# Peptides against a protein of PDB entry 3J47: the designs that were tried, part 87

Target 1, 121 residues: chain A of PDB entry 3J47
Amino acid sequence: IRLTNQLKSLKGLQSKLKDVVEYLDKVINKELPINHTILGKLQDVFNLLPNLGTPDDDEIDVENHDRINISNNLQKALTVKTNDELMVIYISNLVRSIIAFDDLIENKIQNKKIQEQRVKD
Target 2, 26 residues: chain B of PDB entry 3J47
Amino acid sequence: NAQYHLLVKQGDGLLTKLQKYGAAVR

## One batch from the design tools (peptide; made by RFdiffusion4, then SolubleMPNN)

Design b2_p21_7_s4 (from b2_p21_7, 16 letters changed)
Fold by OpenDDE base, seed 4:
Structure b2_p21_7_s4 (fold): chain B 121 residues (1-121), chain C 26 residues (1-26), chain A 21 residues (1-21)
Amino acid sequence: as target 1 above (121 residues)
Amino acid sequence: as target 2 above (26 residues)
Amino acid sequence: SREENFLLLENMQKKLDELQS
């Protein structure tokens, strides 16, 4: 049962990671704004990751210790990878916000120039 | 991590400059 | 300058692309 749940959660994580990558690609291509819902879902996956790595104490045979260590290392590697993806999303949002703000500033400058010209005419 | 933090710092620096410029244009 | 900010944004975008790669 636990292994099946871990596999299901890994498949779910893999699917979400794929969705995030696809979203990030669209974000980089300026096709879509950043969806906060995707970030929330990723955070939820991260918060669930520790729960995927807790083997219940009762069946720790020596063969399970190596599997547990491999599982923990894989979980850590996945956590790092997901953190990196979240960071990429965050920076993408920051860059987009900066671009939007720059455009807003430019628009305000142009509007001021137009108003100044209208006062001189 | 280090490259990410550097990029974040660069973005924050740019954002700060844009904020100053936006305040000057107001 | 505005040009410097634009270049900085471009550099940030490039780094984002590198992180996705």
Scores: peptide ipSAE 0.416, ipTM 0.881, DockQ to the pose 0.040; fails the geometry check
Fold by OpenDDE base, seed 3:
Order: C-alpha cells, then sequence, then structure tokens
Structure b2_p21_7_s4 (fold): chain B 121 residues (1-121), chain C 26 residues (1-26), chain A 21 residues (1-21)
C-alpha cells in the first residue's frame, strides 16, 4: 500500500512536470501567450527548490554563464542522488515483499500438511 | 543505470518465480 | 528454488548497501 501510493504520487508528479515542460516549450516557441499566473507558480516551485549553486552573495562577478552551468550540474547531481536513493528504497521494499510472500507460501504448505495428516488419523 | 536495470530485472524475475510457486501451492 | 531466491535477495541487499555507501 505505502509503496503503491508513493509510486502513484511520483507518476503524478512526473506527468505534471511533463505538462509544465510542454507548456514552457510552447511559450518559448511563441505558440502560446505567457500566462503570468502559471509563471508565478513556477517561480514559487523554483524558490522552494534548494538553491543548488547559488554561491554566497559576496562575489557578484561576471561569470553568470559558468554559474548557471554549475547550478545545472548540482541540480543534476541531486537528481541522480535522489534517483539512486529511491532505487534503494524500491529494491528494499521488493525484497521485503518477496520474503513475506515466501513465508506465506511456507505457512500454506505447512497448513496443508497438517490438514492431510488429520485426515489420515 | 545499466547495473540498476539489471538488478530490477533480476528482482522482477524472482517475483515471477514466487508467483508461480504460490500458484502451484494453491 | 528457495535457495536461488535467497541468493537473489542477498545479492539485492548487497547492491542496496553499495548504493547507500
Amino acid sequence: as target 1 above (121 residues)
Amino acid sequence: as target 2 above (26 residues)
Amino acid sequence: SREENFLLLENMQKKLDELQS
């Protein structure tokens, strides 16, 4: 149940992110007008993201292009790390499900043997 | 990535075997 | 077999530990 709910939530998030990307691409291509309300909500989402690669405010020097690349690299690194962690959780839950299923099968086999013995007595 | 996909595939294979075994014990 | 399943589970656990390290 918990895993299924997490997977469903993650799929829902993925679908929404895809819709956002598709919308942004249409806006960039001037196929759709800029919706300020959607942009405001996207800005709020970006503000809730950890500032990956905002160096502390003190060096306002001209390397904005390299800073954007570093920020993208840090975001990518965190995405990869999060993916790896989710994979670990997924496999752990899979293993637990397998163990629980094996125990259930064994219990059923034992119960069947007990019933067969009672019929012979 | 490739090692992960391999591990997931192995896990899925094991689940399938357990399902078959559970069906045979029914 | 149960033994094969156990070995597979053990291998998955080892890979999990490697990913957490």
Scores: peptide ipSAE 0.373, ipTM 0.876, DockQ to the pose 0.051; fails the geometry check
Fold by OpenDDE base, seed 5:
Structure b2_p21_7_s4 (fold): chain B 121 residues (1-121), chain C 26 residues (1-26), chain A 21 residues (1-21)
Amino acid sequence: as target 1 above (121 residues)
Amino acid sequence: as target 2 above (26 residues)
Amino acid sequence: SREENFLLLENMQKKLDELQS
């Protein structure tokens, strides 16, 4: 039962990570906007990841030291990967904000030109 | 890490320029 | 000037394109 649940959780995480990568690729390619709900769920999953790699202190059999190091390295690698994904998202949002602001500025310039023409007429 | 910080810095620089432009258009 | 503002916008657009590449 416990191993089956762990395997199911890992498969679920793998599927979500795949979906996130596909989503990030679409965002990078400007095909889709960032979904804040997906990001929030990802963040929640990552906040739970530290708890998945810590065996309860009571099950530290001496044979687990290598497994603990592997799990810690995996957790660190996943954390780094998560940070990289969040960075890509942040930059994508920043770029979108810049584009939106550029369009706003252009609209203001056009409106100002129209007003100046109306005052001259 | 270094590449990320560089990319963030470039984005912040663009945002700052955009803000200056927006202020000049007001 | 309007020309200076246009140049500033153009420079920002170029940087955006660089970030997107």
Scores: peptide ipSAE 0.344, ipTM 0.865, DockQ to the pose 0.038; fails the geometry check
Fold by OpenDDE base, seed 1:
Structure b2_p21_7_s4 (fold): chain B 121 residues (1-121), chain C 26 residues (1-26), chain A 21 residues (1-21)
Amino acid sequence: as target 1 above (121 residues)
Amino acid sequence: as target 2 above (26 residues)
Amino acid sequence: SREENFLLLENMQKKLDELQS
């Protein structure tokens, strides 16, 4: 029962991570804006991951120690993967802000040129 | 961790350059 | 000044492309 629930949760997480990657690809391609709600849901999933790795202190036999180590390694790998995804989102937002600022600067330069031309006429 | 910090530092450097350019155009 | 600003923008775009790579 616990292993099947973990596997279902992992499959659900894998599906969500795939959806996040697809979303990030659409964001990189400028097809969609960054949705902060998706980022918040990812953070919530990560805040729940440490709680999945706390074995209740019950007398679970020596054979489970290897499974716990594998689960902890997987949890760590998932945490790293999300940190990477969050980083990609952060950089994508920075890039968009830079482009928007560049466009704003160009518009200001054009407006100054128009004003200078009107003063010379 | 180190790669993350490097990427963030590069992003901050770009933002700083952008801010300087924006201040020069103001 | 305008040429310097253009070069600065070009350098920023190159750094953005490096970040996307």
Scores: peptide ipSAE 0.324, ipTM 0.863, DockQ to the pose 0.038

Design b2_p21_8_s1 (from b2_p21_8, 15 letters changed)
Fold by OpenDDE base, seed 3:
Structure b2_p21_8_s1 (fold): chain B 121 residues (1-121), chain C 26 residues (1-26), chain A 21 residues (1-21)
Amino acid sequence: as target 1 above (121 residues)
Amino acid sequence: as target 2 above (26 residues)
Amino acid sequence: SLDEKIKEMQGLLKKLEELLK
């Protein structure tokens, strides 16, 4: 029962990770805005992942050590990959904010020029 | 990590320039 | 790849720097 629940949770996590990657690709392609709630939930899942791969110290079956080390390395690699994806999203948002602010400044300059021209006429 | 931090610093520098320009246009 | 996406974002930042000059 416990092992089956862990396998179901892992499959659920894998599906959710795929959904996040697809969402990140849509955000990079400017198709969707960033959802902070999805990002927070994803961070929580990744903070729990290291705890899922720590063997409780009690059952040292020698055959499990290599599989556990491979699983821990895979979890670390997935965590790094996700952090890099989140970084790319953060920078994309920063760039969008900068562009929007530039457009606002240009609009203010144009409005000021129009007002100065009206005072000269 | 290092390339990301460099990119963030460049973005922050641009944001600061934009803020100064916005203050000069006011 | 993630590296390619980082390079694309660096390209966008350079364009923004040019607009702010």
Scores: peptide ipSAE 0.272, ipTM 0.848, DockQ to the pose 0.038
Fold by OpenDDE base, seed 5:
Structure b2_p21_8_s1 (fold): chain B 121 residues (1-121), chain C 26 residues (1-26), chain A 21 residues (1-21)
Amino acid sequence: as target 1 above (121 residues)
Amino acid sequence: as target 2 above (26 residues)
Amino acid sequence: SLDEKIKEMQGLLKKLEELLK
């Protein structure tokens, strides 16, 4: 049961990471905005990941110690990779917000200039 | 990590400049 | 790659900085 759940969670994480990568590619190509639902599901996966590596205090034979260490190192590597992906998403959104705000400012300046010209005529 | 923090700082600086410009145009 | 995406974002930030000068 536990191994099946870990495998299912890993497959779910792998699928989600693929979706995040595909989404990041679309974000870079300016094709799509951030999907909050994808981020929420990703966060849920991360909140569940620490629980996947806790050995229940039952005597897991010493032969599994290497497998546990590999699993923990993989989990840490996956966590770091995902944090980096989330960081890239955050910066991408920040840049988009800045561009949108710049366009808004320019539009306001143009509107103000048009109004000033109309008052002089 | 360091490159990310640098990017965040650059973005924050740019956002601050945009905010000042937006306030001056209002 | 993630590194390539970071570099692309750096390029966009630089363009925005030039527009705000």
Scores: peptide ipSAE 0.296, ipTM 0.850, DockQ to the pose 0.037
Fold by OpenDDE base, seed 2:
Structure b2_p21_8_s1 (fold): chain B 121 residues (1-121), chain C 26 residues (1-26), chain A 21 residues (1-21)
Amino acid sequence: as target 1 above (121 residues)
Amino acid sequence: as target 2 above (26 residues)
Amino acid sequence: SLDEKIKEMQGLLKKLEELLK
């Protein structure tokens, strides 16, 4: 039961990571804004990951210790990779917001200059 | 990690500057 | 790659810093 749940969770995480990568590519290509729902679902998965890495103190048979360590290392590596992807999304959106705000300020300045010229004529 | 935190800090600094400029142009 | 995307974003941030000076 526990191994099947871990494998299902890992497959779910892998699918979500693929969706995040695809979303990142669309965000980089300026096609879509951040999907907060995808971000929230990823955060929920990450909040569950520390609990998947704490074996409760019950008798873990010594022969599975190497597979558990490999699984934990893979989960940590996937966590780091997904954190880095989320970071890139966050910065990309921040930069877009900055550019859009700069363009808005410049448009307002130009509109004010045009109005001032029309009042002087 | 450190490079990311630096990038976030730079972005936040730029947003703050843009907000000040937007308030001055209002 | 992730590293290439980070470098592209760093380039965009630098351009924005120059526009705000």
Scores: peptide ipSAE 0.281, ipTM 0.848, DockQ to the pose 0.039
Fold by OpenDDE base, seed 1:
Structure b2_p21_8_s1 (fold): chain B 121 residues (1-121), chain C 26 residues (1-26), chain A 21 residues (1-21)
Amino acid sequence: as target 1 above (121 residues)
Amino acid sequence: as target 2 above (26 residues)
Amino acid sequence: SLDEKIKEMQGLLKKLEELLK
């Protein structure tokens, strides 16, 4: 039962990670804004992952301890990978905000130039 | 971590320059 | 890769810096 739940959670995480990568590609291509709900759900998945590793204090054979350490290292590596993905999302939003602000400034300069020309005519 | 902080600092620096330019155009 | 995406974002930041000079 526990291994099946871990495998299902890992498959779910892998699917969400793929969706995040696809979303990041669309964000880089300026096709879609960042969905804060996807970010929140990703954070929730990572907050739940550490709780999947609580050993019930019963007689876990020494062979299970090495498997648990490998699982914890993989979980930590996945957490780092997702933190890096969230970071890329944040920077992508920052770049988009900068571009949008640059366009706003340029539009304001053009509007001011048009008004100054109308006052001279 | 270090490359991230560097990239964030570069983005913040660019945002600050953009804000100054926006204030000069107002 | 994630590293390649970070490099692409760095390239975009450089272009934005050139536009702000």
Scores: peptide ipSAE 0.303, ipTM 0.850, DockQ to the pose 0.037

Design b2_p21_8_s2 (from b2_p21_8, 13 letters changed)
Fold by OpenDDE base, seed 1:
Structure b2_p21_8_s2 (fold): chain B 121 residues (1-121), chain C 26 residues (1-26), chain A 21 residues (1-21)
Amino acid sequence: as target 1 above (121 residues)
Amino acid sequence: as target 2 above (26 residues)
Amino acid sequence: SLEKEIENMKGLLKELEEQLS
């Protein structure tokens, strides 16, 4: 039962990671803004994942210990991958903010030039 | 980790330059 | 001069986007 729940949770996480990658691609292509709610839910899932691998201190046969260690290593690898994805999202948002700010600055400069020309005329 | 920190540092540098430009235009 | 600096920043942003891809 516990192993099946871990596998189901891992499959759910894998599917969610795929959705995040697809979302990141859309953000990189400037098709969609970053959804902070999606990021928050991803972080919550990752914060809950370490708790899925706590062996209850009961008589887990040595053969199950190796399988649990492999599962924990995979979970850590997935956590690192998601952290990297979140970082990419953050940087993409930063880049968008910078571009938008540059455009605002350029518009303000143009407006000032137009006003200066009107005062000279 | 190191590549990540480098990328963040570059982004922060660009943001700082942008902020300075914004302050000069205000 | 200011427009040239903005263009330089846009270039740096594009390079960062390429590194993220």
Scores: peptide ipSAE 0.270, ipTM 0.837, DockQ to the pose 0.058
Fold by OpenDDE base, seed 5:
Structure b2_p21_8_s2 (fold): chain B 121 residues (1-121), chain C 26 residues (1-26), chain A 21 residues (1-21)
Amino acid sequence: as target 1 above (121 residues)
Amino acid sequence: as target 2 above (26 residues)
Amino acid sequence: SLEKEIENMKGLLKELEEQLS
């Protein structure tokens, strides 16, 4: 039972990591806005995290405590890494949005100048 | 975490400046 | 690396801030 649960949890984590990678690829391709999807996926990761450590059986011997601690530390480290990746994505999209907005402003300024010149002629 | 929040804050500040500039150009 | 990418983005933000100033 325990080994099966650990395997299931690992498969769940692997699936989520795959989802993160797919999201990263979509963001690199400018297909998705950052905020809601990142937060949603992050929340999903955090919601899956508690399920990795549920000792259903009270009889977890002391040797399993070290393995659980290592697993929790690895899980925490993976979570931090995922958060950092999401952060980079967020900043990248923010910068892209700012650049796009700057270009729009410049285009509007140029259009106004052209219109003013046409009125003077 | 702190560096992240700082960077996000800086980005939000820049976005706000762009929004003000965009409103002035309208 | 993620760190290098963050640094690059910080550079872009600074450049944009300079253009808006």
Scores: peptide ipSAE 0.245, ipTM 0.828, DockQ to the pose 0.040
Fold by OpenDDE base, seed 2:
Structure b2_p21_8_s2 (fold): chain B 121 residues (1-121), chain C 26 residues (1-26), chain A 21 residues (1-21)
Amino acid sequence: as target 1 above (121 residues)
Amino acid sequence: as target 2 above (26 residues)
Amino acid sequence: SLEKEIENMKGLLKELEEQLS
């Protein structure tokens, strides 16, 4: 029972880490608006964490229940912290992408003006 | 939380501007 | 720094998995 609960908690943490990695990859690739993905993954974590406490283990000693709750709370806190850090990185990358795109737009506008001048001459 | 939401809102504002400029260049 | 923290967390998970195996 205790070992099974620890394994289940570890599997939950592993799943969360996988989600964080997938999120990082999406941020690096400048894919989807990050806020929805992060919020969705955070929600998935919050939904998966209660499922780690399957009520059918009626024989969980009170001491094991408290340790599981502490572990789950720590996992939640770590996940939230990681998501916040990822959001900061995302916003930074977004700002950089906006600046780069603004420069590209300005270059295109200048090129268009040069072409229009050449046609008038 | 509030600072985070403000930062997100600023990012969304910049994205909207970027989209407008992109549409003007097309 | 965040990628490093994720790698550290992955390392800790692997160690825990090894202890539970």
Scores: peptide ipSAE 0.265, ipTM 0.784, DockQ to the pose 0.018
Fold by OpenDDE base, seed 3:
Structure b2_p21_8_s2 (fold): chain B 121 residues (1-121), chain C 26 residues (1-26), chain A 21 residues (1-21)
Amino acid sequence: as target 1 above (121 residues)
Amino acid sequence: as target 2 above (26 residues)
Amino acid sequence: SLEKEIENMKGLLKELEEQLS
């Protein structure tokens, strides 16, 4: 039972790590709006973290408990860092979009002025 | 989290203003 | 740079996956 639960938890962690990598790749490629997917995946990470506070886990051998705690602390730290980096990327993409739209608006104003001058001539 | 949501809200506000300006210029 | 930090995180994730394999 215990080894099977550890294997299941390990597989869950592996799946989550893969999801985080895939998410980071999509963010690097500028393909995704950040907020909903990040929050959902972060929540999934926390839900997949073994809840070490359940009394049924008291039989976890100290060595395995320490490894799980180290893994959980590392995953938590990586999650926080990833969230902050993704926030910066999101803001940067928003600013770039605003600048691009501003330039498009200015171009349209200039084109309209040129057309009005041609009609007056 | 709260600071992020505030920054996102400010960005969305700027985008909305820009969209209104674009519609007025059309 | 943020990109370098992201790549470092990807490296750490791969190392963790290797340890889990």
Scores: peptide ipSAE 0.261, ipTM 0.782, DockQ to the pose 0.021

Design b2_p21_8_s3 (from b2_p21_8, 16 letters changed)
Fold by OpenDDE base, seed 3:
Structure b2_p21_8_s3 (fold): chain B 121 residues (1-121), chain C 26 residues (1-26), chain A 21 residues (1-21)
Amino acid sequence: as target 1 above (121 residues)
Amino acid sequence: as target 2 above (26 residues)
Amino acid sequence: SLDEEIKNMRGLLQQLEDLLK
């Protein structure tokens, strides 16, 4: 029962990770804004993943070593992929913040030019 | 990892320059 | 100078575009 629930949770996580990749591709293409709630939930899942891959020290059955190594390699690969995705999201947000600040500076420059012209007239 | 840290560092550098520019325009 | 500030801002935007590529 516990192992079946872990496999179901892992499949659910893999599906969610695919959805995040598809979302990130849309954000890179400027089609959608970043959803912070999806990102937070994904981070929570990944913070729990290391606890799913630590073998409880008790039942080292020899047949489990190859499956545990495959699970740990898959978990590491998923963690790297998610870190890369979070990175793209962070950069996209940084770029949006810089563009918004650029527009604000340009608006202030224009307002200053209008004030200087009014004092000269 | 290394390429990402480089990209983040470049972005932070741009943000810092933008903040200085915003302070000069005030 | 306002023109120097605008030039610096354009330089920052170009660096941002290069970061996105």
Scores: peptide ipSAE 0.249, ipTM 0.830, DockQ to the pose 0.059
Fold by OpenDDE base, seed 5:
Structure b2_p21_8_s3 (fold): chain B 121 residues (1-121), chain C 26 residues (1-26), chain A 21 residues (1-21)
Amino acid sequence: as target 1 above (121 residues)
Amino acid sequence: as target 2 above (26 residues)
Amino acid sequence: SLDEEIKNMRGLLQQLEDLLK
């Protein structure tokens, strides 16, 4: 049962990671905005990941120590990779917000110029 | 990590300047 | 002045472009 759940969670994480990569590629290419629902689901996966590597306090034979170390290293590597992906997403959103705000300021300046010209006529 | 934090700091600085400008244009 | 405001905005745009490079 536990092994099946771990495999299911790993497959779910792998699928989600693929979706995030595909989404990041689309964001980099300026094809799509950030989907907050994808971010929320990713965060939920991360909150569950620490629980996937906790051995139950049952006697894990010393032969599994190498497998546990590999699993912990993989979990650390996945956590770092995801943090990097979330960071890229955050920066992309910040930049998009700055551009949108700049366009808004430019529109306001143009509107003020038009009003000043109308008052002088 | 350090390069990312630098990039975030630069973005935050730009956002702050843009916010000040937006407030002055209002 | 409005011209000074435009110059400031252009400076911010350039900083944004530099951040994106």
Scores: peptide ipSAE 0.269, ipTM 0.833, DockQ to the pose 0.058
Fold by OpenDDE base, seed 1:
Structure b2_p21_8_s3 (fold): chain B 121 residues (1-121), chain C 26 residues (1-26), chain A 21 residues (1-21)
Amino acid sequence: as target 1 above (121 residues)
Amino acid sequence: as target 2 above (26 residues)
Amino acid sequence: SLDEEIKNMRGLLQQLEDLLK
């Protein structure tokens, strides 16, 4: 029962990671704004992942050690993948902030130019 | 990791330049 | 001058675009 729940949770996480990647691609392409809720949900998934790999202490069967190592390697690979996703989100937010600030500066320059023209007239 | 830190550092550098420009326009 | 400031902004935007590539 627990293994099936872990596999289901892992499949759910994999699907969610796919959705995050698709969202990030849309953000990079300037098609969508960054959704802070996606970032929060991704962080929540990461906070839950360490808890998915704690073997219940009760069955020290030596055959499970290789399966635990595979699970830990997958968890580590998922952690790296999400760190990369968080990075892309951070960069995308930075880029949007820069564009918004550029637009603000341009608007201010235009307003100043209009005021200077009004003083000359 | 190293490529990430480089990219973040470059982004922060651009943001800092943009902030200086914004302060000069104010 | 305002034109120099606009030129500097365009330079920053180009640096940003280059960072995104």
Scores: peptide ipSAE 0.287, ipTM 0.841, DockQ to the pose 0.056
Fold by OpenDDE base, seed 2:
Structure b2_p21_8_s3 (fold): chain B 121 residues (1-121), chain C 26 residues (1-26), chain A 21 residues (1-21)
Amino acid sequence: as target 1 above (121 residues)
Amino acid sequence: as target 2 above (26 residues)
Amino acid sequence: SLDEEIKNMRGLLQQLEDLLK
């Protein structure tokens, strides 16, 4: 039962990671804004990842030590990969916010210049 | 990790400067 | 001046682009 739940959770995480990559590609291509709901779901998955790596202390059967190390290394690798993805999302959003704000400022400056010209005429 | 935190810190610094500029142009 | 402020903002945008590269 526990192993089946772990495999199902891992498949769910892999599917979500794929969806995030696809979303990131759309964000990089300027096609979509950041979906905070996807980000929240990723954070929830990450908050659950440490709990997937703590076997309760009581039944370390010695024969599974290599599989546990591989699982922990995979979890670490997935954590790093998703941290990198979250970083790219964050930076992309920051850049978009800065560009949008620059355009707003330029529009305000142009409007002020037009008003000043109309008062001089 | 350290490079990520540095990048986030620099981005937040730029955003703060941008916010100050927008408030001055308002 | 407004033009100096725009120049400063363009400088900030360029710094951000350089951080993304």
Scores: peptide ipSAE 0.272, ipTM 0.840, DockQ to the pose 0.064

